# Ledger of designs, part 57: peptides against a protein of PDB entry 5VVV

Target 1, 276 residues: chain A of PDB entry 5VVV
Amino acid sequence: FLCGVVEGFYGRPWVMEQRKELFRRLQKWELNTYLYAPKDDYKHRMFWREMYSVEEAEQLMTLISAAREYEIEFIYAISPGLDITFSNPKEVSTLKRKLDQVSQFGCRSFALLFDDIDHNMCAADKEVFSSFAHAQVSITNEIYQYLGEPETFLFCPTEYCGTFCYPNVSQSPYLRTVGEKLLPGIEVLWTGPKVVSKEIPVESIEEVSKIIKRAPVIWDNIHANDYDQKRLFLGPYKGRSTELIPRLKGVLTNPNCEFEANYVAIHTLATWYKSN
Target 2, 276 residues: chain A of PDB entry 5VVV as posed
Amino acid sequence: FLCGVVEGFYGRPWVMEQRKELFRRLQKWELNTYLYAPKDDYKHRMFWREMYSVEEAEQLMTLISAAREYEIEFIYAISPGLDITFSNPKEVSTLKRKLDQVSQFGCRSFALLFDNIDHNMCAADKEVFSSFAHAQVSITNEIYQYLGEPETFLFCPTEYCGTFCYPNVSQSPYLRTVGEKLLPGIEVLWTGPKVVSKEIPVESIEEVSKIIKRAPVIWDNIHANDYDQKRLFLGPYKGRSTELIPRLKGVLTNPNCEFEANYVAIHTLATWYKSN

## One batch from the design tools (peptide; aimed at target 1 Y10 L82 Y160 V195)

Design b2_p24_5_s4 (made by RFdiffusion4, then SolubleMPNN; from b2_p24_5, 14 letters changed)
Fold by OpenDDE base, seed 1:
Structure b2_p24_5_s4 (fold): chain B 276 residues (1-276), chain A 24 residues (1-24)
Amino acid sequence: as target 1 above (276 residues)
Amino acid sequence: MNEIAVKFLKERMKKELEILEKLK
């Protein structure tokens, strides 16, 4: 069971010292996972093709080593979906080289994210793939196999919540393709019925699990504030029954952008997890 | 918060980033 934090917000990413402090807190609270997915990190999303510099490589190696020291699984995410051409072998090779570099830093767990992108493929991809889901699954499976089928590999769908599913969760052709064609060792990220789910009913998890043919990992935006920088979400982790735990592969909270605001958010997630 | 508003904010942020990329 993956339980911890995803740094997945828009806005200023956390500094390396904040991330190391997070690992210390996660260990103290008996949480086990950190997902590196900062939207405004240039080489994560906008410039996903660019290799890390020597200085950036040293920082990431140090960060990954710190995660290991605190027994936290470090998952490196990349978001190529803004401008990748799925049918272009050079693009696939570029993605492979980028993940090889991160693997050399000591990273063993990875995520490929297709959240917050347009649903339309380019003309070249339409000639090769029957749908956007087929294109995404194809590259995800290829990357997963190329990396030697790592123990933890995550996929974030473009339809990552109930309200983004067309026509709905149970009838989504996109999610059906993901469920049928995504390799079984790849985990699927999900935010619940909504982008920011006030509640995540058990029935909603059973519904999505049926179509994706696996238990999801919750990307939980309950404490996310990137959409309203005038608000801090300081309340406890709530609106999630402990009955969800046996029906999930994990829970990763995407908390407030302000690092120091997240004590209650993360601590109460840990309390919730331990109550099972 | 309205889910539509959250989606629009994310799409706006995406668009802002795309604009910044074009200015480089």
Scores: peptide ipSAE 0.046, ipTM 0.631, DockQ to the pose 0.388
OpenDDE base, seeds 2, 3, 4, 5: peptide ipSAE 0.042, 0.039, 0.043, 0.045; ipTM 0.623, 0.613, 0.612, 0.629; seed 2 fails the geometry check

Design b2_p24_6 (made by RFdiffusion4)
Pose (drawn by RFdiffusion4):
Structure b2_p24_6 (pose): chain A 276 residues (1-276), chain P 24 residues (1-24)
Amino acid sequence: as target 2 above (276 residues)
Amino acid sequence: SAEEELLEKHEKAKEHYIKHARED
């Protein structure tokens, strides 16, 4: 069961030294996972096709090392959603070559994120693929095979919370396609009824497990402050029923950008992780 | 340029996220 932090916000990402202290903290409080997905580390999203330079690679390996040294599982995320051409094979291959490079840093766990992308396709894609959801699942599956079908592997759908489902959660062509076509070994990230969920009703998640055909992984935006300059969140982890732990694969908290402000955010996530 | 078009897409996606987060 996956529990911990996702560094998945817009803005100045954390540095290696902050992530080491993060791993030591996750262990002192018995959490198991860190998802690397900062939106503005350019090679994660904006220049996803680009390989890490020599010194960048030295940094990532030293990072994946301290993750094992503290036994925190490290999941690497990549976001091709902005401009990838799903049908073109050269594009599919560059993704593998990039995911290969990181695999050789010590990485066993991977994620493909597709949040916040223009919902339609290029002229070339609309031929080979029936719908937008078809294209993502095809690549997500093909990639899932190539890496030797890894232990933990996440998929973040374009429709990733209740508000964002067209027309509703239950009869959505995008969501229908995912639950049926996406492989049973691939996890699905979900964010609650809204992007920043005040509460997560047990009925809402049971409802979601209907169409996804899985217990989804929560990308929790409760303490995220990347959207309002004046705002910071030092409150407890709240509005999440303890009765959820049995019904979910995991909860990864997407916290404040200011690293040291995240003490309460992670500790309260940790106490709640106990109690179920 | 292709780089400027990509940057515009990125900023649009960021602004879209911020709007929905603030509404929540």

Design b2_p24_6_s1 (made by RFdiffusion4, then SolubleMPNN; from b2_p24_6, 12 letters changed)
Fold by OpenDDE base, seed 1:
Structure b2_p24_6_s1 (fold): chain B 276 residues (1-276), chain A 24 residues (1-24)
Amino acid sequence: as target 1 above (276 residues)
Amino acid sequence: SKLDELLEKYNKSKEAEKKAALAD
């Protein structure tokens, strides 16, 4: 069971010292996972093709080493979906080289994110792939196999919540293709019925699990504040029954942008996880 | 609640952005 934090918000990323302090807190609270997915890291999303500089490489190696020291699984995410051509072998090779660089930093766990992108394929991809889901699954499976089938590999679908599914969760052709064609060792990220789900009913997890043919990992936006930086979400982790735990592969909270605001959010997630 | 209104506004905004991107 993956339980911890995703740094997955829009806005100023956490500094390396905050991330190291997070790992210490995660270990202390018996949480086990950190997903590196800061939207405003240029080399994570907008400039995903660009290799890390020597200075950035030293910082990432230090961060990955710190996660290992605190027994926290460090998952490196990349979001190529803004401008990748899935049918172009050069794009696939560029993505492979980027993940090879991160593997050299000592990273062993990875994520491919296709959240917050257009559903339209370019003309070249339409000639090769029968749908956007087929294009995403093809590259994700190829990358997963290329990396030697790592123990933890995550996929974030473009339809990552109930309200984004067309026509709905149980009838989505996109999620059906993901469930049928995504390799069984790849985990699927999900935010619940909505982008920010006040509640995640058990029945909603059973519905999505049926179509994706696996238990999801919750990307939990309950404490996210990137959409209203004038507010801090200081309340406890709630609106999730402990009956979800045996029906999930994990829960990763995407908390407030303000690092010091997250004590209650992360601590109450840990209490929730241990109460099962 | 004021929180529910904000969450609803954010979710509706993201839903509208995705619907626009599907219509192009």
Scores: peptide ipSAE 0.288, ipTM 0.818, DockQ to the pose 0.045
OpenDDE base, seeds 2, 3, 4, 5: peptide ipSAE 0.225, 0.037, 0.032, 0.216; ipTM 0.787, 0.633, 0.616, 0.788

Design b2_p24_6_s2 (made by RFdiffusion4, then SolubleMPNN; from b2_p24_6, 13 letters changed)
Fold by OpenDDE base, seed 1:
Structure b2_p24_6_s2 (fold): chain B 276 residues (1-276), chain A 24 residues (1-24)
Amino acid sequence: as target 1 above (276 residues)
Amino acid sequence: SELEELLKKYLESKERYKEAALAD
């Protein structure tokens, strides 16, 4: 069971000292996972093709080493979906080279994210792939196999919550394709019925699990505040039955952008996880 | 420019998320 934090917000990323303090807290609270997915890391999303500099490499190596020191699984995410051409072998090769570089930093766990992108494929991809889901699954499977089938590999679907599913979760052709064609060793990220799910009913997890043919990892936006800078979510982790735990592969909270605001959010997630 | 188009896609991505997150 993956339990911890995703740094997955839009806005100023946490500094290395904050991330190290996070790992110490995660270990102390018997949480085990950190997903590196800061939307405003230029080389994570907008400039996903760009290799890390020597200085950036040293920082990431230090961060990954710190995660290991605290027995926290460091998952590196990349979000190529803004402008990738799935059918272009050069794009696939560029993605492979980027993940090879991160592998050299000592990273062993990876995520490929297709959140918040347009559903429309370019003309070249439409000639090769029968749907957007087929294109995403194809590259995800290829990358997963290329990396030697790492123990932890995550996929974030474009339909990552109930409200994004067309026509609905159980009938989504996109999620059906993901479920049927995504390799079984790849985990699927899900935010619940909504982007910010106030509640995640057990029945909603059973519904999505059936179509994706696996238990999801919850990307939990309950404490996310990047969508409204006037809000700070200081309340406890709630609206999730502990009956979800045996039905999930994990829970990663995407908390407030302000690192110092997240003590209650993360601590109460840990309490929730241990209450099973 | 390619950079302007990429920035536009990034901003549209962010607004799509924010709109959905605020609709809750």
Scores: peptide ipSAE 0.681, ipTM 0.955, DockQ to the pose 0.923
OpenDDE base, seeds 2, 3, 4, 5: peptide ipSAE 0.676, 0.670, 0.670, 0.668; ipTM 0.954, 0.951, 0.952, 0.953

Design b2_p24_6_s3 (made by RFdiffusion4, then SolubleMPNN; from b2_p24_6, 14 letters changed)
Fold by OpenDDE base, seed 2:
Structure b2_p24_6_s3 (fold): chain B 276 residues (1-276), chain A 24 residues (1-24)
Amino acid sequence: as target 1 above (276 residues)
Amino acid sequence: SELEELRKKYEESKKRYFEAALAD
């Protein structure tokens, strides 16, 4: 069971010292996972093709080593979906080289994210792939196999919550393709009924699990404030029954942008997890 | 420019998320 934090917000990423402090807190609270997915890290999303510099490499190596010291699984995410051409072998090779570099930093767990992107493929991709889901699954499977089928590999669908599913969760052709074609060793991220789900009912997890053919990992935006930086979410982790735990592969909270605001959010997630 | 187009795609991506998050 993956339980911890995803740094997955828009806005200023956390500094390395904040991330190290996070790992210390996660260990203290008996949480086990950190997903690196900061939207405004240029080499994660906008400039996903760009290799890390020598200085950036040293920082990431130090960060990954710190995660290991605190027994936290460091998952490196990349979001190529803004401008990748899925059918172009040069794009696939560029993605492979980027993840090879991160593997050299000592990273062993990875994620491919296709959140918040346009669903329209370019002309070249339409000639090769039957749908956007087929294109995403193809590259995800290829990368997963190329990396030697790592123990932890995550996929974030474009339809990552109920409100993004067309026509709905149980009838989505996109999620059906993901469920049928995504390799079984790849985990699927899910956010619940909405982008910001006040509640995640057990029935909603059973519904999505059926179509994706696996238990999801929750990317939980309950404490996310990047969409309204005038507001801090200081309340407890709530609206998730402990009956979800045996039906999930994990829960990763995407909390407030302000690092110091997240004590209650993360601590109460840990209490929730231990209550099972 | 290619950079301007990429910046536009990024801002559109952020907007999709923000609009959905605020509609919830």
Scores: peptide ipSAE 0.688, ipTM 0.958, DockQ to the pose 0.879
OpenDDE base, seeds 1, 3, 4, 5: peptide ipSAE 0.688, 0.677, 0.677, 0.680; ipTM 0.958, 0.955, 0.956, 0.957; seed 3 fails the geometry check

Design b2_p24_6_s4 (made by RFdiffusion4, then SolubleMPNN; from b2_p24_6, 12 letters changed)
Fold by OpenDDE base, seed 1:
Structure b2_p24_6_s4 (fold): chain B 276 residues (1-276), chain A 24 residues (1-24)
Amino acid sequence: as target 1 above (276 residues)
Amino acid sequence: SELEKLLEKYNESKEKYKKAALAD
């Protein structure tokens, strides 16, 4: 069971010292996972093709080493979906080289994210792939196999919540393709019925699990504030029955952008997880 | 420019997320 934090917000990424302090807190609270997915890291999303500099490489190696010291699984995410051409073997090779660099930093766990992108494929991809889901699954499976089938590999679908599914969760052709074609060792990220799910009913997890043919990992936006910088979510982790725990592969909270605001959010997630 | 198009796509994606998150 993956339980911890995703740094997955839009806004100023946390500094390396905040991330190290997070790992210390995660270990202290018996949480086990950190997903590196800061949307405003240029080399994560907008400039995903760019290799890390020598200085950035030293920082990431130090961060991954610190996660290992605190027994926290460090998952490196990349979001190529803004401008990748899935059918172009040069794009696939560029993504492979980027993940090889991060693997050399000592990273062993990875994620491919296709959140918050357009469903429209370019003309070249339409000639090769029958749908956007087929294009995403093809590259995800190829990267997963290329990396030697790592123990933890995550996929974030473009339809990552109930409200994004067309016509709905149980009938989505996109999620059906993901469930049928995504290799069984790849985990699927999900935010619940909504982008910011106040509640995640057990029945909603059973519905999505049926179509994706696996238990999801919850990307939990309950404490996310990047959509409204005038709000801080200081309340406890709530609206999730402990009956979800045996029906999930994990829970990763995407909390407030302000690092110091997240004590209650993360501590109460840990209390929830240990109450099962 | 290609950079301007990429920035536009990034901003459109961010606003799509924000709009969905606020509708909830």
Scores: peptide ipSAE 0.678, ipTM 0.954, DockQ to the pose 0.889
OpenDDE base, seeds 2, 3, 4, 5: peptide ipSAE 0.670, 0.669, 0.671, 0.668; ipTM 0.953, 0.951, 0.952, 0.952

Design b2_p24_7 (made by RFdiffusion4)
Pose (drawn by RFdiffusion4):
Structure b2_p24_7 (pose): chain A 276 residues (1-276), chain P 24 residues (1-24)
Amino acid sequence: as target 2 above (276 residues)
Amino acid sequence: TDDEKKIEFEKEKLEEELEELKEL
C-alpha cells in the first residue's frame, strides 16, 4: 500500500539535499513512497524527450541511492502529454530511450502522467486511434510491457477528479475506455471530487472504482500552495475518512512548495496512515 | 474557492507552455 509525498507542483522544485531530508522524515514516520513529478523540472515535462546530461545523471543516481539507503520507494514520473504524437513510432521510441536512461539510475518504479493537456489530437493521431483515451492507454500499456512490467507503475488520466469528468464520473467515454483497456498491473491516480478536494466521500471513491475497475491512488492536493502566492497550509490532514485506507491503493500528498512548511502536512498524513 | 483558483492557475500555465512550444 503506497503512502507518502508527490513533489508534483508548479514552481521551483526541491533540491537533492531537501529530498534526502525528506526521505529521512518519511522513514521516521513510516511512509513508503516518493513520486518525482515536479512540473517545472524541464526534463520531466517541457523537454521530456531530452536525456539527462552527465552531471544531471550523477545527481539522479545519488538521489535514487539515498532512497534505497532509507528504503523509500522512488517512482519516476514523465509527462509527454503536451506535444507527443502517440501514433508516430519514433516518438514512442524516444520515450522508451528516456525511460531506459532512468531505469539504469536504479529506478524500478515508473509513472506516466497526462493531467492538464489540450483534450484533442493531431491530424496524424486521429487516424490510427479511435479516441483520445485509446491513444494514452496504448502507449501506457506498450511502455508497461517494455520495462519488464514493473512492480509499481502509475497512470494519471486527463480526467483526474470528479469536476473534470465529461459529462459525469459514471458515463464518461474517456473514463469508460481506461477501466476496460488499461492493464490490471497499472495504477490510476485520482485527485478527489475536485482538483483540491475539501473532502473525499467514501461514496465518491467507491463510485470511481466502478469505472476505473481498481482502487485508485490519490494524488492529494489538500496542502498544495502553488496556485496562490499569498497562501500556505500548516493545517492537519483532514476531510479524509479513516475508512478509506481499505478502499485505496494509496495516497501521495502534493504539499506546499516551501519544503520546511511541510512538517505538519506529512506528519498528520503519517498518523492517519496508522489507525488503518 | 481554492479549487477554482487552482483550475484557473492550471489553465494559465498550460497556455504559457503552449506559447513557449510554438516559439521553438

Design b2_p24_7_s1 (made by RFdiffusion4, then SolubleMPNN; from b2_p24_7, 12 letters changed)
Fold by OpenDDE base, seed 1:
Structure b2_p24_7_s1 (fold): chain B 276 residues (1-276), chain A 24 residues (1-24)
Amino acid sequence: as target 1 above (276 residues)
Amino acid sequence: SDNDIAIEFEKKRLEKEKAELAKL
């Protein structure tokens, strides 16, 4: 069971010292996972093709080593979906080289994210792939196999919540293709019925699990505040039955942008996880 | 929901701002 934090918000990323302090807190609270997915890290999303500099490489190696010291699984995410051409073998090779670089930093766990992108494929991809889901699954399976089938590999679908599913969760052709064709060792990220789910009913997890043919990892936006910079979410982790735990592969909270605001959010997630 | 709309709007705004900054 993956339990911890995703740094997955829009806005100023956390500094390396905040991330190290997070790992210490995660270990202390008996949490085990950190997903590196900061939307405003240029080399994560906008400039995903760019290799890390020597200085950035030293920082990431130090961060990954610190996660290992605190027994926290460091998952490196990349979001190529803004401008990748899935059918172009040069793009696939560029993505492979980027993940090879991060693997050399000592990273062993990876995520490929297709959240917050246009559903339209380019003309070249339409000639090769039957749908957007087929294109995403093809590259995700190829990357997963290329990396030697890592123990932890995550996929974030473009339809990552109930409100984004067309026509709905159980009838989505996109999620059906993901469930049928995504390799079984790849985990699927999900935010619940909504992007920010006030509640995640057990029945909603059973519905999505049926179509994706696996238990999801919850990307939990309950404490996310990147959409409302005037608001801090300081309340406890709530609206999730402990009956979800045996029906999930994990829970990763995407909390407030302000690092110091997240004590209650993360501590109460840990209490929830240990109460089952 | 109002939150989903606000998040999608903010995402699109930030994507646009970054795309403008990358052209400078």
Scores: peptide ipSAE 0.037, ipTM 0.674, DockQ to the pose 0.360
OpenDDE base, seeds 2, 3, 4, 5: peptide ipSAE 0.026, 0.028, 0.036, 0.032; ipTM 0.658, 0.636, 0.682, 0.672; seed 2 fails the geometry check

Design b2_p24_7_s2 (made by RFdiffusion4, then SolubleMPNN; from b2_p24_7, 12 letters changed)
Fold by OpenDDE base, seed 4:
Structure b2_p24_7_s2 (fold): chain B 276 residues (1-276), chain A 24 residues (1-24)
Amino acid sequence: as target 1 above (276 residues)
Amino acid sequence: SDNDIAIEFLKKRLEEEKKLLAEL
């Protein structure tokens, strides 16, 4: 069970010292996972093709080493979906090279994120792939296999919540393709019925699990505030029955952008997790 | 709702990113 934090918000990424402090807190609270997915890391999303500089590499190596020191699984995410041509072998090779670099930093767990992108393909991809889901699954499977089938590999679908599913969760051709074609060792991220799910009913998890043919990892936006910089979400982790725990592969909270605001969010997630 | 605000934010951010990429 993956339990911890995803740094998955838009806005100023946390500094390395904040991330190290996070690892200390995660260990102390018996949480086990950090997903590196800051949307405003240019080399994570907008410039995903760009290799890390020597300086950035040193920082990431240090961060990954710190995660290891605190027994936190460091998952490196990349979001190539803004402008990747899935059918272009150079794009695939570029993605491989980027993840090879991160592997050299000591990272062993990875995520491919296709959240917050247009639900379409370019003309070249349409000639090769039957659907957007087929293109995403193809590259995800290829990368997963190329990396030697790492123990933890995550996929974030473009339809990552109930409200983004067309026509709905249970009938989504996109999620059906993901469920059928995504290799079984790859985990699927899900935010619940909504982008910001105040509640995640058990039935909603059963529904998505059926179509994706696996228990999801919750990317939990309950405490996310990137969408409203005037608000801080300081309340407890709530609206999730502990009955979800045996039905999930994990829960990663995507909390407030302000690192200092997240004590209650993360601590109460830990309490929730331990209550099972 | 917070969800509606979030969706609007995400749409806006995506358009900003697409615009920036198109200018490069």
Scores: peptide ipSAE 0.752, ipTM 0.968, DockQ to the pose 0.836
OpenDDE base, seeds 1, 2, 3, 5: peptide ipSAE 0.751, 0.733, 0.732, 0.750; ipTM 0.968, 0.967, 0.964, 0.968

Design b2_p24_7_s3 (made by RFdiffusion4, then SolubleMPNN; from b2_p24_7, 12 letters changed)
Fold by OpenDDE base, seed 1:
Structure b2_p24_7_s3 (fold): chain B 276 residues (1-276), chain A 24 residues (1-24)
Amino acid sequence: as target 1 above (276 residues)
Amino acid sequence: SDNDIAIEFLKKRLEEEKKELAKL
């Protein structure tokens, strides 16, 4: 069971010292996972093709080493979906080289994210792939196999919540393709019925699990505040039955952008996880 | 709702990113 934090917000990323302090807190609270997915890391999303500099490499190596020291699984995410051409072998090769670089930093767990992008393909991809889901699954499976089938590999669908599913969760052709074609060793991220789910009913997890043919990892936006920088979400982790735990592969909370605001959010997630 | 605000924010952010990429 993956349980911890995703740094998955828009806005100023956490500094390396905050991330190290996070790992110490995660270990202390018997949480086990950190997903590196800061939307405003240019080399994560907007400039995903660009290799890390020597200085950035040293920082990431140090961060990954710190995660290992605290027995936290460091998952590196990349979000190529803004402008990738899935049918272009050069794009696939560029993605491989980027993940090879991160592998050299000592990273062993990876995520490929297709959240917050247009639900369409370019003309070249439409000639090769029968749907957007087929294009995403093709590259994801290829990358997963290229990396030697790492123990933890995550996929974030473009339809990552109930409200983004067309026509709905159980009938989504996109999620059906993901469920049928995505290799079984790849985990699927999900935010619940909504982007910001106040509640995640058990029945909603059973519904999505059926179509994706696996238990999801919850990307939990309950404490996310990037969408409203005038607010801090300081309340406890709630609206999730402990009956979800045996039906999930994990829960990663995407908390407030302000690192110092997240004590209650993360601590109460840990309490929730241990209550099973 | 917070969800509605979030969806509006995400749409705005995507449009900003697309405009930035189009300048390259």
Scores: peptide ipSAE 0.744, ipTM 0.967, DockQ to the pose 0.836
OpenDDE base, seeds 2, 3, 4, 5: peptide ipSAE 0.730, 0.734, 0.737, 0.741; ipTM 0.967, 0.964, 0.965, 0.966

Design b2_p24_7_s4 (made by RFdiffusion4, then SolubleMPNN; from b2_p24_7, 11 letters changed)
Fold by OpenDDE base, seed 1:
Structure b2_p24_7_s4 (fold): chain B 276 residues (1-276), chain A 24 residues (1-24)
Amino acid sequence: as target 1 above (276 residues)
Amino acid sequence: SDNEIAIEFLKKRLKEEKEELAKL
């Protein structure tokens, strides 16, 4: 069971010292996972093709080593979906080289994210792939196999919540393709019925699990505040029955952008997880 | 709702990112 934090918000990323402090807190609270997915890291999303500099490499190596010291699984995410051409072998090779660099930093767990992008393909991809889901699954499976089938590999669908499913969760051709064609060792991220789900009913998890043919990992936006910088979400982790725990592969909270505001959010997630 | 505000925010950010990439 993956339980911890995803740094998955828009806005100023956390500094390396904040991330190290997070690992200390996660260990203390018996949480086990950190997902690196800051939207405004240019080399994560907008400029995903660009290799890390020598200085950035040293920082990431130090961060990954710190996660290991505190027994926290460090998952490196990349979001190529803004402008990747899935049918172009050069794009696939560029993605492989980027993940090879991160693997050399000592990273062993990875995520490929297709959240918050247009639900369309370019002309070249339409000639090769039957749908957008087929293109995404093809590259994800190839990357997963290329990396030697790592123990933890995550996929974030473009339809990552009930609201984004067309016509709905149980009938989505996109999610059906993901469920049928995505290799079984790859985990699927999900935010619940909504982007910001006040409640995640058990029945909603059973519905999505059936179509994706696996238990999801919850990317939980209950304490996310990037969408409203005038608000801080300081309340407890709530609206999730403990009956979800045996039906999930994990829960990763995407909390407030302000690192110092997240004590209650993360501590109450840990209390919820331990109550099972 | 917070969900509606979040969706509007995400659409805005995606538009801004696409406009920035189109200038390169």
Scores: peptide ipSAE 0.743, ipTM 0.967, DockQ to the pose 0.840
OpenDDE base, seeds 2, 3, 4, 5: peptide ipSAE 0.731, 0.740, 0.739, 0.038; ipTM 0.968, 0.966, 0.966, 0.657; seed 5 fails the geometry check

